# Designs tried in a protein design run: peptides against a protein of PDB entry 6A30. Part 1

Every score and structure here is a prediction.

Target 1, 150 residues: chain A of PDB entry 6A30
Amino acid sequence: AQDADNVLQPIMDLLDSNLTLFAKICEKTVLKRVLKELWKLVMNTMERTIVLPPLTDQTMIGTLLRKHGKGLEKGRVKLPSHSDGTQMIFNAAKELGQLSKLKDHMVREEAKSLTPKQCAVVELALDTIKQYFHAGGVGLKKTFLEKSPD
Below, numbering starts at 1 at the first letter of every chain, in headers, positions and changes, except where a header shows other numbers.
Peptide ipSAE is a variant of ipSAE made for these designs: the mean of its two directions, with the distance scale d0 fixed at 1.0 Angstrom where the peptide's residues are scored. Compare it only between designs on the same protein; published cut-offs may not carry over.
The geometry check fails a fold that doesn't show the stated peptide or that is severely misdrawn somewhere.

## One batch from the design tools (peptide; made by RFdiffusion4, then SolubleMPNN)

Design b1_p8_1_s1 (from b1_p8_1, 3 letters changed)
Fold by OpenDDE base, seed 3:
Structure b1_p8_1_s1 (fold): chain B 150 residues (1-150), chain A 8 residues (1-8)
Amino acid sequence: as target 1 above (150 residues)
Amino acid sequence: PKWAEEIK
């Protein structure tokens, strides 16, 4: 449990920052779309990290989210002006569109066999992330989260 | 999660 938390915490922090921003600036329908794309991204990234052990979940997700989240300076979330917000949404939407294309380029490498401990960590991580995206029913539906992001 | 609190 602790190992999973340690691995996930930076990713979750990054997700929370981005999703908080999106939740503030996006209409519900747009936000739902953002959630779906982020879910796919996270799932694909996790799959890759399992397949490619040298890459930490943080490095890939952080790089992917940072590439897209350059507007989230560590500093004061200056609520962008309405004009800036619209541009941010447009940019985010454009970036999300690129994320969907990234899925097709993800080489399915042969998953290395995980140890039982690693499997347990992954299962816990998946559950945590599912709960996070479900957000008590405010976010994505459980039925969506339980299906393959394919 | 914190982000969910922003949803109105």
Scores: peptide ipSAE 0.511, ipTM 0.926, DockQ to the pose 0.436
Fold by OpenDDE base, seed 5:
Structure b1_p8_1_s1 (fold): chain B 150 residues (1-150), chain A 8 residues (1-8)
Amino acid sequence: as target 1 above (150 residues)
Amino acid sequence: PKWAEEIK
């Protein structure tokens, strides 16, 4: 419980500040719409953080550049003769193939199965967030919160 | 939650 609270507290503080403001200035129907959009945003962010390690293109490019950067010797940019162009395409295709394999490996390595403890924390965190958005029935309906945000 | 207190 304490671990989940520690993880959620910064997010909850941010949400509470924003929602308090919105609750003051918005009509109830508008506020409900805001709640739905915030719920989707939170769920998408959590899913990316927990399930999909942010394989930002930048981290992939960075890892690829580090692995391949040993092979990018300052190759003299010889003007591509017609034969060199074909080799460059072949090398680019080979690199793209290696990129796909590296992506799969990185996804597998980063998709570390959550430990049972981590799973329990995530479950508790999700329950806490659902309760927060439900707010004793003043907020979003339970049926909405139980559905995939997709 | 605190925000819910603002809802009359």
Scores: peptide ipSAE 0.510, ipTM 0.922, DockQ to the pose 0.539
Fold by OpenDDE base, seed 4:
Structure b1_p8_1_s1 (fold): chain B 150 residues (1-150), chain A 8 residues (1-8)
Amino acid sequence: as target 1 above (150 residues)
Amino acid sequence: PKWAEEIK
């Protein structure tokens, strides 16, 4: 549990700050779309993290998301400070559009074999993230979360 | 999640 928490904390902090802002400014349908795109991004990022770099770098997932997010940083959506809500949504949509294209640029290397401990951490992490995106039924449906993000 | 509390 501690290992999973250490791995997840950076990404969860980033997601919490950004989704909180989006939830405030977006209509529900728009927010649902944001959630779906972020879900895909998170899943792809996790896959890359498992395949390429070692899971020992607890900040890696968050770092990858920050690097690819361009306008997404820890605790902050990089939006103009004086932009109205409409402009903020527009900018966020543009950024998310750029993020969705990352899938096509993600080179998948040969998957590393995980130890039983690493597998358990990944499973716990996945369950945690699924619950996070489901949010007691307010967020994404279980049926969506159980499907491949591809 | 904190964000879910902001849902209208």
Scores: peptide ipSAE 0.515, ipTM 0.926, DockQ to the pose 0.558
Fold by OpenDDE base, seed 1:
Structure b1_p8_1_s1 (fold): chain B 150 residues (1-150), chain A 8 residues (1-8)
Amino acid sequence: as target 1 above (150 residues)
Amino acid sequence: PKWAEEIK
């Protein structure tokens, strides 16, 4: 459980920050689209991370996320104008895109089979993320979350 | 989640 939390917490913090912003500035249908794209990105990232040993990647994810998280504290959130909102979405998408660059630094070690412990951590992580995206029914539908991202 | 609280 603690290992899963350590892996998830930086991702969850990033997601929460970005989704909170998007929820404030986006209409519900737009937000739903953003959620679907984020879900796909997270699932693709997790799939790649699962195929690659988790330990080295956690420190890199944490370091990347910590470097970008410091930028949000200083700005008094002036209600962004519409133009500011678009730029914020772009910046947030760029930050999330940097999570995809984590893929390039993931040492392509041969797809070692996950240990039972690692499988349990991944399953717990997946369930946690699914619940997070579902958000008691406010977010994505369970049926959507249960399907493999195409 | 915190973001869901922003959904009006």
Scores: peptide ipSAE 0.517, ipTM 0.927, DockQ to the pose 0.467

Design b1_p8_1_s2 (from b1_p8_1, 3 letters changed)
Fold by OpenDDE base, seed 3:
Structure b1_p8_1_s2 (fold): chain B 150 residues (1-150), chain A 8 residues (1-8)
Amino acid sequence: as target 1 above (150 residues)
Amino acid sequence: PKWAEEVK
């Protein structure tokens, strides 16, 4: 459990920052689309993390999320003006469009055999992320989260 | 999650 939390914390922080921003500026329908794309990104990133050497785990996830999600800089408390918000949505939509393309370029490498401990960590991580995206029913449906990301 | 509180 602790190992999973340690691995996930940076990802969750980035997700929380980005999703908080998107939730503030987007309508529900747009937010739903954002959630779906972020879910796909996270799942693909996790898959790569399992396949790739451990040393790239946090840096790669952070880089991918940072590249596609301009996280709220910790220091910027001020919500952008309505005009700025519209531009942010436009930029976010553009970035989300790029995420779909990124999926097609993700090389599926042969998955490493995981130890039982590593499997347990991955399972806990997946459950945590699923719960996070479901958000008590506010977010993505369980049925969507349980399916393989298309 | 915190983001869910911001959902309109």
Scores: peptide ipSAE 0.568, ipTM 0.942, DockQ to the pose 0.538
Fold by OpenDDE base, seed 2:
Structure b1_p8_1_s2 (fold): chain B 150 residues (1-150), chain A 8 residues (1-8)
Amino acid sequence: as target 1 above (150 residues)
Amino acid sequence: PKWAEEVK
C-alpha cells in the first residue's frame, strides 16, 4: 500500500493542483470533460508504466515533477485576477500537455508479466485513482471509470 | 480530494 501511494502521490498532487484550478474556473460540464480527458491520460500512462520497468517510471515522474515543479508554486493558488485566469489555464494546459508528452517518451516495451505482488499494487493503484476521479460522486461516474479507456 | 471541494 505504501509503495503504491508513494508512486501515485506525485501524480495525484499534480492532478489535484490542476483540477483545483479547473474546478474554480470551469463550469461543471467543462470540468467533466477535463476529468474525462485526464482519466484517459492517466489510464494510458499507467498502462504504459506497468509495461515499463519501475525505475524508468520514477525517473519520468520525477522529471515531469521537476519540469513542472518550477511552475507549480507550492503556494495557495491565489484566485487569479481576471487577467491571470487565461494565463493560468494556459499554464495548466501546458502542464497537462507535458503529461501527454510523457506518453510519447514511454517506449512500448514488451508487456512484462507482473508478479502477483505487482498485480496487487496495480489493482490498489487503480482503485485509488478511480476513487480520486469519482470523488464521492462529484467527479466521474463509476460506470465511466469501469469502462476501458480504449 | 481537494479539487472536489471547489466543484460548484
Scores: peptide ipSAE 0.572, ipTM 0.943, DockQ to the pose 0.551
Fold by OpenDDE base, seed 5:
Structure b1_p8_1_s2 (fold): chain B 150 residues (1-150), chain A 8 residues (1-8)
Amino acid sequence: as target 1 above (150 residues)
Amino acid sequence: PKWAEEVK
């Protein structure tokens, strides 16, 4: 519980400041629409944080290129002189092979299984944020919160 | 939540 609260507190503080402002200035129907959009944004952000490694595609590519880059010798892309089209095909095939391995490693790094402890923290975090958006029935309906934001 | 107190 404490770990989940620590993770959520900064997000909840940001949400609370914004939602407090919106609640003051918006009619209830408009506020509900704002809540729905914020819910989608939060869920998408959480999904990316939990399911996708926080590594931007560039950082993942960079890290994978660094780990595999010992094998990526500076293929001096010698501009093929006119003669050896075969060498270009071979180099292209080698690069494609390396890209496929890179893709497999990216997928594997993305598939980092959460530990049981991490799963429990995520579950508690999700429950907490659902309760926050529900707000005892003042906010979003439970049925809406239980559905995929997609 | 605090924001809910502002809801009329």
Scores: peptide ipSAE 0.563, ipTM 0.939, DockQ to the pose 0.628
Fold by OpenDDE base, seed 1:
Structure b1_p8_1_s2 (fold): chain B 150 residues (1-150), chain A 8 residues (1-8)
Amino acid sequence: as target 1 above (150 residues)
Amino acid sequence: PKWAEEVK
């Protein structure tokens, strides 16, 4: 459980920051589209992370995400003017794009079979992320989350 | 989650 939390927390913090911003500025239909794209991105990233890296590389991911997340703390979010909202979306998209660069830092190791412990961590992580995206029914439908993003 | 509180 603690290992899953350590791996997830940086991702969850980044997601929460970005989704909070999107939720503030986007209409519900747009937000749902953003959620679907983020879900696909997260799932694809996790799939690659599960198949390729030892748990140690996930710590590097958290560190990279934390280094970029520090930029958001200084802004007392004054409700930005319409122009500021667009820039915020762009910045959020850029931050999310950096999650895609996570792919480049993943050492292409041969697909190693997960240990039972690693499987349990992944299952817990997946459940946590699904619940997070569902958000008690405010977010994505359970039926959508249960399907492959492919 | 915190973001869900901001949903309009």
Scores: peptide ipSAE 0.571, ipTM 0.943, DockQ to the pose 0.551

Design b1_p8_1_s3 (from b1_p8_1, 3 letters changed)
Fold by OpenDDE base, seed 3:
Order: structure tokens, then C-alpha cells, then sequence
Structure b1_p8_1_s3 (fold): chain B 150 residues (1-150), chain A 8 residues (1-8)
């Protein structure tokens, strides 16, 4: 459990910032689309993290999410004005379009074998993230989360 | 999650 938390913390911080912003400024349908694209990104990132050497874990997750989602800096609690919100939605939509392209260009590497401990950590991490995106039914449907992101 | 609290 602790290992899973340590692995997830960086991604969760970024997700919290980004999704909180999107939840505030997006209509539900748009937000759902954002959630779906972020889910795909997260799943792809996790896949890479499993395949790639452990040293890249935090850096890769952070880099991918920062590149495609300018997370609300912890210090900027200021709700964007309506004008700012509109621009942010536009930017988010543009970024989401790029995410779709990124997925198509992601080279799948051969997954290395995981130890039983690593498998347990991954399983716990996946469950945690699924719950996070489901959000008691407010977010993505369980059926969507249980399917391949592809 | 924190973001879910923002959903109306």
C-alpha cells in the first residue's frame, strides 16, 4: 500500500490540480471527455512506467501530464474569469486533440516481468486510479474503466 | 476525489 501511494502521489497531485480546474470550468459533457482522455493518458503512462526502468517513473509521469495539462500551480487558487475560463477550455480542447495523436505514436515496448510485489503494487495503483476517475459515479463509468483504453 | 466536489 505504501509503495503504491508513493508511486501514485505525483500523478495524483497533477490530476487533482487539472481535474479540479476542468470541473470548475467545463460543462459535464466536456468534463467527461476530458476525463476519458486523461484516463487514456494515465493508463498509457502507467504502461510505460512498468516497461521502462524504475528511475523514469516520476519524471515520465510528471513530464507527460505537464506537457498536456498545465496543472493549476498549487499557489494559483484564483478562479479564472469567464474570459480566462473560455480560453482555458479552448487550450484544453487543443491539448486533448494532441493527446489523441500522442496515443497513436506511443510505441509499446515489451513489458518486463514484474515481481509479485510489483504486481501487487500495480494492482493497487490501478484500483485506486479507477476509483479516482469513477468518483462514486460522478465520473467515468466502471464499464469504461474496465475496458482497454485503446 | 477533490475534483468531484466541483461537479454540480
Amino acid sequence: as target 1 above (150 residues)
Amino acid sequence: PPWAEEIK
Scores: peptide ipSAE 0.499, ipTM 0.923, DockQ to the pose 0.453
Fold by OpenDDE base, seed 1:
Structure b1_p8_1_s3 (fold): chain B 150 residues (1-150), chain A 8 residues (1-8)
Amino acid sequence: as target 1 above (150 residues)
Amino acid sequence: PPWAEEIK
């Protein structure tokens, strides 16, 4: 459990920051679309990370996410003016794009078999993320989350 | 989650 939390925490922090911003400024339909794209990105990233165990080192994910997340640490975001909101969306999109680049740097190594412990961690992590995106029914539907992202 | 608190 602790291992899963440690692996997820940097991702969750980034998601919290970005989704909080989007939730504040986006209409619900737009937010839902953002959630779906983020879900796909997260699932694809996790899939690659699972296939490449060495990249599951908290230090690498944390460092990569921290390097890209540094821009958001500054402001107790005063509700930005309308112009500031657009720029914030652009910045958030850029940060998410950098997460996608992380995906590209993940070399397709042959799927190494996970140990039972690693499987348990992954399952717990997946459940946690699903719950996070579902958000008690405010977010994505369970049926959507149960499908493999294409 | 924290982001859900922002949804009215």
Scores: peptide ipSAE 0.502, ipTM 0.925, DockQ to the pose 0.470
Fold by OpenDDE base, seed 5:
Parts: C-alpha cells; sequence; structure tokens
Structure b1_p8_1_s3 (fold): chain B 150 residues (1-150), chain A 8 residues (1-8)
C-alpha cells in the first residue's frame, strides 16, 4: 500500500490541481471529456513506466508529467475570468498534446518482468487511480475505466 | 477526490 502511494503521489498532486480548476470552470460535459483525455494520458504513461526500465522509478510518472506539462499549483481556488479560463484550458490542452507526442518519440527498450511484489503494487495503483477518476460516480463510468484507453 | 467536491 505504501509503495503504491509513493508511486502515485506525484501524479495525484498534478491531477488534483488541474481537475479542481476544470471542475470549477467547465460544464459537466466538458469536464467529462477532459477526464477521458487525462485518463488516456495517465494509462499510456503508466504502460510505458511499467514496460520500460528507465521509467520505472516510483516518482517517474509524476515527474514526467511535470516536466512536459505545466500543471497548476495545488490549492489554487481563484476563479478565472472568461478570458483567463480559456487560456488555462488552452494551456492544458497543449500540455496533453505534448505528452502524447513524447510517447511517440520514446525509444522502447526490453520489457522487464515484474516481481510478484511489483505486480501487487501495480494492481493497487491501478485500482486507486480508477477510483480517483470514478469519484463515486461523479467522474468516469467504471465500464470506461475497465477498458483499454487506446 | 478533492476535485469531485466542486461537482454537486
Amino acid sequence: as target 1 above (150 residues)
Amino acid sequence: PPWAEEIK
């Protein structure tokens, strides 16, 4: 459990900051679309982290997202004006695009076999992230989360 | 999650 928390904490901090903002300024349908794109990005990043040895550090997912994205500060509660909100959404979309492109440029290495302990950590991490995006039914549907993000 | 509190 603690290992999974260590792996997830950096990405969770980034997600909290961005999703809190989006939840405040976006209509529910727009927010749902944002959630789906973020889910896809997170799953793709995790896949690479698991398969590629250089990306297997516990903090790598969060670090990668911070490096290539400009996530908002945690706890930001300022409600932007219309113009400010538009710019912030644009920036978030740009960040997602950059991360997607990064995936395409990453050189693949030999996949490593996970130990039973590592498998357990990954399983717990995946469950935690699914619950986070589901948010008791306010977020994404379980059926969506259980399928490949493609 | 904390972001979900913004949705009521």
Scores: peptide ipSAE 0.501, ipTM 0.923, DockQ to the pose 0.492
Fold by OpenDDE base, seed 2:
Structure b1_p8_1_s3 (fold): chain B 150 residues (1-150), chain A 8 residues (1-8)
Amino acid sequence: as target 1 above (150 residues)
Amino acid sequence: PPWAEEIK
């Protein structure tokens, strides 16, 4: 449990900051689209991190997301004024676009076998992330989360 | 999650 939490914490912190902002400025339909794209990105990044030997769990996923999430406010976000809303949405969309391209910059390598311990950590991590995106039903549907992000 | 509290 602790290992999974440690692996996820950097991602969760980034997601909390970004999604809090999006939730404040986006209409529900737009927010749902954002959630879906972020879900795909997170899942694809995790999958690649597991497959790619050079990538480490805790630092690389968070680093990759941070690198492409430039300009998004971190931490406690103030509600933007009406005049700033359009620009913020535009910037957020641009940043999401950069994130969505992350997969194209990662070389696919052969899948490595996981130890039983690693499998358990991954399973717990996946469950945690699913619950996070589901958010008691206000987020993504369970049926969507159980499908392949591809 | 914290972001869900912002959902109206």
Scores: peptide ipSAE 0.502, ipTM 0.924, DockQ to the pose 0.455

Design b1_p8_1_s4 (from b1_p8_1, 3 letters changed)
Fold by OpenDDE base, seed 3:
Structure b1_p8_1_s4 (fold): chain B 150 residues (1-150), chain A 8 residues (1-8)
Amino acid sequence: as target 1 above (150 residues)
Amino acid sequence: PRWAEEIK
């Protein structure tokens, strides 16, 4: 549990900041699309981390989300003005389009065998992230989260 | 999560 938390915390913080921003500026339909794309990104990133041991989830997700989260200053989500909000939505939509293409560029390599401990950490991490995206039913449906992001 | 609190 502690190991999973240590690995997830930076990712979750970044996700929380980005999703909070998107939730503020996007209508529900757009937000749902954002959630789906972020879910896909997270799942793909985790898969890569398992396949490529030198890569950490934090580094990959952090880099990817930071590239798309330009509106997030360290620790403070500034609410954009109305004009800025529209531009941010446009930028977010553009970025989401880029995220969709990222899947096609994922190199599928053979997954490294995980130790039982590592498997347990991954399972816990997955459950935590699923719950986070489900958000008590406000977010993505369980049926969507339980299926392949493909 | 806190982002869900922003959902109307």
Scores: peptide ipSAE 0.519, ipTM 0.927, DockQ to the pose 0.430
Fold by OpenDDE base, seed 4:
Structure b1_p8_1_s4 (fold): chain B 150 residues (1-150), chain A 8 residues (1-8)
Amino acid sequence: as target 1 above (150 residues)
Amino acid sequence: PRWAEEIK
């Protein structure tokens, strides 16, 4: 549990900061799309982290977010200085467009064997993230979360 | 999550 928390906390903080911003400026339809793209990004990143030699999950997610989500910066997102919600949504849409291309850039390698402890951590992490994105029903549907992000 | 509280 503690190991999972140590890995997840920075990711969750980053997600929460970004999603809080999007929730403030986006309509529900746009926000749902943001959630779906972020879900896909997180799942793909986790898959890579499991398959690849241990890179810091935070660094990997941060790199992917920076590379594929221009407006999703690593760390706590501050509210934009500009009050123009339309421009912010436009920028967010552009960022989402970059995120949608992530799948095409993901190279799947052969999965390494995990220890029982590592498996338990992954399972806990997946459950935690699913609950986070579901958010008591205001977020993504359980049926969507149970499907492959691909 | 904190973001969920921001949903209108």
Scores: peptide ipSAE 0.521, ipTM 0.928, DockQ to the pose 0.542
Fold by OpenDDE base, seed 1:
Structure b1_p8_1_s4 (fold): chain B 150 residues (1-150), chain A 8 residues (1-8)
Amino acid sequence: as target 1 above (150 residues)
Amino acid sequence: PRWAEEIK
């Protein structure tokens, strides 16, 4: 459980920040599309991560998030003007793009079989992320989450 | 999740 939390927390923090922003500025249909794309990205990232040693993942996620997380000061989200909204989307997209860079760094390690412990961590992580994206029915449908993102 | 609270 602790290992899963350590792996997930940086991702969840990033998702929380970005999705909170998107939820504020996007119409519900647009947000749903964003959720679907993020789900695909997360699942694809996890698929690549699962094949890689856990230790490398935490360090890279932490480093990437720390380098770029400095810009979202927890400041009072003043309702941005329409122009500010576009810039915020751009910034959020840029932050999400950093998750893609994490993916590229992770792929360089040889695919190893998961230990039973690692499998358990991945299963827990997957369940947590599914619940997060479902959000009690406000987010993605369970049927969508149970399908391959491809 | 926090983002879901923003959905009206």
Scores: peptide ipSAE 0.522, ipTM 0.928, DockQ to the pose 0.461
Fold by OpenDDE base, seed 5:
Structure b1_p8_1_s4 (fold): chain B 150 residues (1-150), chain A 8 residues (1-8)
Amino acid sequence: as target 1 above (150 residues)
Amino acid sequence: PRWAEEIK
């Protein structure tokens, strides 16, 4: 419980500040729409963090350089100076292919399965957020919160 | 939540 609260508290504080403002200036129908949009945003952000962690280009480039011993300068791969245009294109395509494979590998490595403890924390966190948006029936309906935010 | 207190 405490772990989930610690993870959520910064987000909830931000939400509470914004929603308090909106609740003061918006009528109920407008506020409900704001709640729905914020719910979707929060769920999408959580999905990226937990299920689909983002991979940065910088991370991919760094890993590629270490693995292949190739030099990159400001996003450019160093190609042989004496190769014809066709050979340069071939080499560039080959390197892009390797980068793609590396990207897939890195995504897989970062997308590790959660431990049972982490799963429990996530479940509790999700429940807490749902309760927060429901707000004893003043906010979003349970049926809406239980569906995909897509 | 605090924001809900603003709703009558």
Scores: peptide ipSAE 0.517, ipTM 0.923, DockQ to the pose 0.529

Design b1_p8_2_s1 (from b1_p8_2 with A1P S2P)
Fold by OpenDDE base, seed 4:
Structure b1_p8_2_s1 (fold): chain B 150 residues (1-150), chain A 8 residues (1-8)
Amino acid sequence: as target 1 above (150 residues)
Amino acid sequence: PPWAEKLK
């Protein structure tokens, strides 16, 4: 539980900050698309973290998400001006578009074996993240979340 | 989450 929290909290904070901003400045359909792309990014990042780097680095997933997503690190979102917001959306869309192609460039190596504890952490993390993206039914559909983001 | 209100 503690280990899972340590892994999840930075991710959730980052997601909350970015999605809060996007929710304020994006139209509903755009926000939905952002959610889908972020879901893919999160899943790909987690997969890579499991396969390559050891899960012992509790901040690794969060760091990777920040690196790839170039999202807001601030927990408190300050809305930019309208002009700034528009530019941010454009840049974010461009970045997300690039991330969709990143999958093809991801190096896949042999998966490392996980301890039972690590497996439990991963399972808990996956469930938590799925629930988060589902957002009580208004977010991504269960059927979408259960499919491979590939 | 609060951002989800936008999706209702």
Scores: peptide ipSAE 0.561, ipTM 0.940, DockQ to the pose 0.296
Fold by OpenDDE base, seed 5:
Structure b1_p8_2_s1 (fold): chain B 150 residues (1-150), chain A 8 residues (1-8)
Amino acid sequence: as target 1 above (150 residues)
Amino acid sequence: PPWAEKLK
């Protein structure tokens, strides 16, 4: 549990910052779409981290989310101007698109074998992230979260 | 999370 928390906390903080920003600048339908894209990004990143030993979930997800949220200060979500908000959404979309295309061209290393402890951490991490994106039922549906993000 | 208020 503690190991999972150590890995997840920075990711969750970054997700919260980005989603808070998007919630301020996007209407409900757009925010829902952003949420779905972020889910796909997170799941794809986690999958790669499990398969590619040199990658860490925290580092990779953090780096990708930072690229989307350039200009966010820790603990402070500055309300962007219209132009700033548009640029941030554009950057997020661009990064998501690049990540998807990169997946098809990446040379995968041999998958690491996870210990039972590591498996337990991954399971807890996945559950926590699913619950976060579900957000008590107002976020993504369980059926969506339980399927492959593709 | 607080951002979820937008989705209610």
Scores: peptide ipSAE 0.561, ipTM 0.939, DockQ to the pose 0.386
Fold by OpenDDE base, seed 1:
Structure b1_p8_2_s1 (fold): chain B 150 residues (1-150), chain A 8 residues (1-8)
Amino acid sequence: as target 1 above (150 residues)
Amino acid sequence: PPWAEKLK
Protein backbone atom coordinates (compact mmCIF):
# COMPACT_ATOMS: atom_id res chain seq x y z
CA ALA B 1 0.00 0.00 0.00
CA GLN B 2 2.71 2.46 0.91
CA ASP B 3 4.68 1.56 -2.18
CA ALA B 4 1.66 2.24 -4.34
CA ASP B 5 1.12 5.56 -2.62
CA ASN B 6 4.71 6.56 -3.14
CA VAL B 7 4.39 5.94 -6.86
CA LEU B 8 0.87 7.28 -7.30
CA GLN B 9 0.95 10.45 -5.26
CA PRO B 10 3.38 12.36 -7.49
CA ILE B 11 1.52 11.26 -10.61
CA MET B 12 -1.84 12.20 -9.16
CA ASP B 13 -0.56 15.59 -8.06
CA LEU B 14 0.78 16.28 -11.51
CA LEU B 15 -2.47 15.15 -13.10
CA ASP B 16 -4.45 17.38 -10.76
CA SER B 17 -2.30 20.35 -11.59
CA ASN B 18 -2.40 19.82 -15.33
CA LEU B 19 -6.11 19.03 -15.51
CA THR B 20 -6.91 22.01 -13.33
CA LEU B 21 -4.95 24.15 -15.73
CA PHE B 22 -6.70 22.69 -18.77
CA ALA B 23 -10.08 23.07 -17.09
CA LYS B 24 -9.44 26.78 -16.69
CA ILE B 25 -8.51 27.41 -20.31
CA CYS B 26 -10.58 24.85 -22.24
CA GLU B 27 -14.29 24.58 -22.84
CA LYS B 28 -16.07 21.39 -21.76
CA THR B 29 -15.78 19.45 -25.02
CA VAL B 30 -12.10 20.20 -25.43
CA LEU B 31 -11.45 19.25 -21.82
CA LYS B 32 -13.18 15.91 -22.38
CA ARG B 33 -10.92 15.26 -25.36
CA VAL B 34 -7.87 16.18 -23.29
CA LEU B 35 -8.98 13.69 -20.65
CA LYS B 36 -9.18 10.92 -23.22
CA GLU B 37 -5.74 11.68 -24.57
CA LEU B 38 -4.24 11.91 -21.09
CA TRP B 39 -5.83 8.59 -20.19
CA LYS B 40 -4.23 6.95 -23.21
CA LEU B 41 -0.91 8.58 -22.40
CA VAL B 42 -0.99 7.39 -18.80
CA MET B 43 -1.99 3.84 -19.72
CA ASN B 44 0.60 3.54 -22.46
CA THR B 45 3.31 4.95 -20.22
CA MET B 46 2.41 2.59 -17.40
CA GLU B 47 2.46 -0.36 -19.76
CA ARG B 48 5.92 0.56 -20.96
CA THR B 49 7.14 1.12 -17.42
CA ILE B 50 5.96 -2.33 -16.36
CA VAL B 51 7.00 -4.28 -19.44
CA LEU B 52 10.22 -2.48 -20.37
CA PRO B 53 11.40 -0.32 -17.45
CA PRO B 54 14.79 0.58 -18.94
CA LEU B 55 13.15 2.11 -22.00
CA THR B 56 10.81 4.35 -20.02
CA ASP B 57 13.37 6.51 -18.23
CA GLN B 58 13.12 9.31 -20.75
CA THR B 59 9.36 9.11 -21.20
CA MET B 60 7.94 8.46 -17.77
CA ILE B 61 4.56 10.03 -17.10
CA GLY B 62 5.92 12.28 -14.38
CA THR B 63 8.56 13.70 -16.67
CA LEU B 64 6.07 14.19 -19.46
CA LEU B 65 3.60 15.96 -17.24
CA ARG B 66 6.30 18.20 -15.82
CA LYS B 67 7.51 19.16 -19.26
CA HIS B 68 4.05 20.19 -20.32
CA GLY B 69 2.97 21.68 -17.01
CA LYS B 70 5.07 24.82 -17.43
CA GLY B 71 2.85 26.85 -15.14
CA LEU B 72 3.72 24.75 -12.09
CA GLU B 73 5.91 26.42 -9.51
CA LYS B 74 6.18 25.56 -5.84
CA GLY B 75 2.95 23.58 -5.95
CA ARG B 76 1.10 26.54 -7.42
CA VAL B 77 -0.32 26.68 -10.91
CA LYS B 78 0.23 29.91 -12.73
CA LEU B 79 -2.40 30.18 -15.41
CA PRO B 80 -0.65 30.49 -18.74
CA SER B 81 -1.87 32.51 -21.65
CA HIS B 82 -4.44 30.90 -23.90
CA SER B 83 -1.75 30.37 -26.51
CA ASP B 84 0.41 28.55 -24.00
CA GLY B 85 -2.47 26.28 -23.07
CA THR B 86 -3.07 25.37 -26.68
CA GLN B 87 0.58 24.53 -27.13
CA MET B 88 0.40 22.26 -24.11
CA ILE B 89 -2.34 20.23 -25.77
CA PHE B 90 -0.32 19.87 -28.95
CA ASN B 91 2.72 18.80 -26.98
CA ALA B 92 0.70 16.20 -25.12
CA ALA B 93 -0.58 14.82 -28.41
CA LYS B 94 2.94 14.68 -29.79
CA GLU B 95 4.18 12.77 -26.77
CA LEU B 96 1.32 10.32 -27.05
CA GLY B 97 2.27 9.66 -30.64
CA GLN B 98 5.85 9.01 -29.70
CA LEU B 99 4.85 6.59 -26.98
CA SER B 100 2.62 4.71 -29.39
CA LYS B 101 5.46 4.33 -31.87
CA LEU B 102 7.76 3.02 -29.21
CA LYS B 103 5.15 0.49 -28.12
CA ASP B 104 5.07 -0.89 -31.63
CA HIS B 105 8.75 -1.70 -31.33
CA MET B 106 8.40 -3.50 -28.04
CA VAL B 107 9.61 -7.08 -28.12
CA ARG B 108 7.60 -9.52 -26.02
CA GLU B 109 10.74 -11.41 -25.13
CA GLU B 110 12.00 -8.34 -23.33
CA ALA B 111 8.97 -8.16 -21.06
CA LYS B 112 9.72 -8.70 -17.40
CA SER B 113 7.53 -10.68 -15.07
CA LEU B 114 6.07 -9.02 -12.00
CA THR B 115 6.17 -10.46 -8.51
CA PRO B 116 2.85 -10.92 -6.72
CA LYS B 117 3.60 -7.80 -4.71
CA GLN B 118 4.29 -5.78 -7.82
CA CYS B 119 1.11 -7.08 -9.42
CA ALA B 120 -0.90 -5.97 -6.42
CA VAL B 121 0.64 -2.51 -6.58
CA VAL B 122 -0.11 -2.21 -10.28
CA GLU B 123 -3.70 -3.33 -9.82
CA LEU B 124 -4.23 -0.85 -7.04
CA ALA B 125 -2.65 1.89 -9.11
CA LEU B 126 -4.81 1.10 -12.12
CA ASP B 127 -7.98 1.07 -10.06
CA THR B 128 -7.11 4.37 -8.44
CA ILE B 129 -6.34 6.02 -11.76
CA LYS B 130 -9.55 4.67 -13.32
CA GLN B 131 -11.60 6.08 -10.47
CA TYR B 132 -9.80 9.37 -10.77
CA PHE B 133 -10.54 9.71 -14.48
CA HIS B 134 -14.13 8.63 -13.92
CA ALA B 135 -14.51 11.45 -11.39
CA GLY B 136 -17.78 10.16 -9.96
CA GLY B 137 -19.32 9.81 -13.39
CA VAL B 138 -18.51 13.32 -14.58
CA GLY B 139 -15.26 12.31 -16.29
CA LEU B 140 -14.62 9.39 -18.63
CA LYS B 141 -17.19 6.59 -18.90
CA LYS B 142 -16.47 3.23 -17.29
CA THR B 143 -16.83 1.49 -20.63
CA PHE B 144 -14.14 3.70 -22.10
CA LEU B 145 -11.80 3.15 -19.16
CA GLU B 146 -12.21 -0.62 -19.35
CA LYS B 147 -10.99 -0.79 -22.93
CA SER B 148 -7.32 -1.05 -23.72
CA PRO B 149 -6.09 2.21 -25.18
CA ASP B 150 -4.49 2.11 -28.58
CA PRO A 1 -11.61 16.47 -8.26
CA PRO A 2 -11.80 20.23 -8.65
CA TRP A 3 -11.19 20.11 -12.40
CA ALA A 4 -14.29 17.95 -12.80
CA GLU A 5 -16.53 20.92 -12.05
CA LYS A 6 -15.96 22.04 -15.62
CA LEU A 7 -17.49 18.80 -16.87
CA LYS A 8 -20.78 19.05 -14.90
Scores: peptide ipSAE 0.566, ipTM 0.940, DockQ to the pose 0.305
Fold by OpenDDE base, seed 3:
Structure b1_p8_2_s1 (fold): chain B 150 residues (1-150), chain A 8 residues (1-8)
Amino acid sequence: as target 1 above (150 residues)
Amino acid sequence: PPWAEKLK
């Protein structure tokens, strides 16, 4: 649906940017861990977006991901040097550690009742994001994606 | 996605 696309596009762009960067600078095992943490972050942010602010507010995920995971800027043509990459890994690891703590402090309020249209958008969004993180089987396992991010 | 190549 068009509405789902509007909601997803900024998220997907940000994920692509961040994961592309991490894929280049991180070892496979580290990248896998990054995927898991990003998945948790996305899911938690989506949940909060559904529960608290209007579903149309797509800025929250973007803000969180930009704050904690600086990927390739849209205008960035050149990847950081090896030295820069090492520092970025260090920073990323630090940020990911903070994300784990953030998850534990997430306050949940009573979920808002979604309209049928909003439900459909959320379902489509979730499916799309799950497929994205699964990445044809090379990413996160389906069993992991189907479980609570907590 | 392209980044997933690293995970193969």
Scores: peptide ipSAE 0.560, ipTM 0.940, DockQ to the pose 0.291

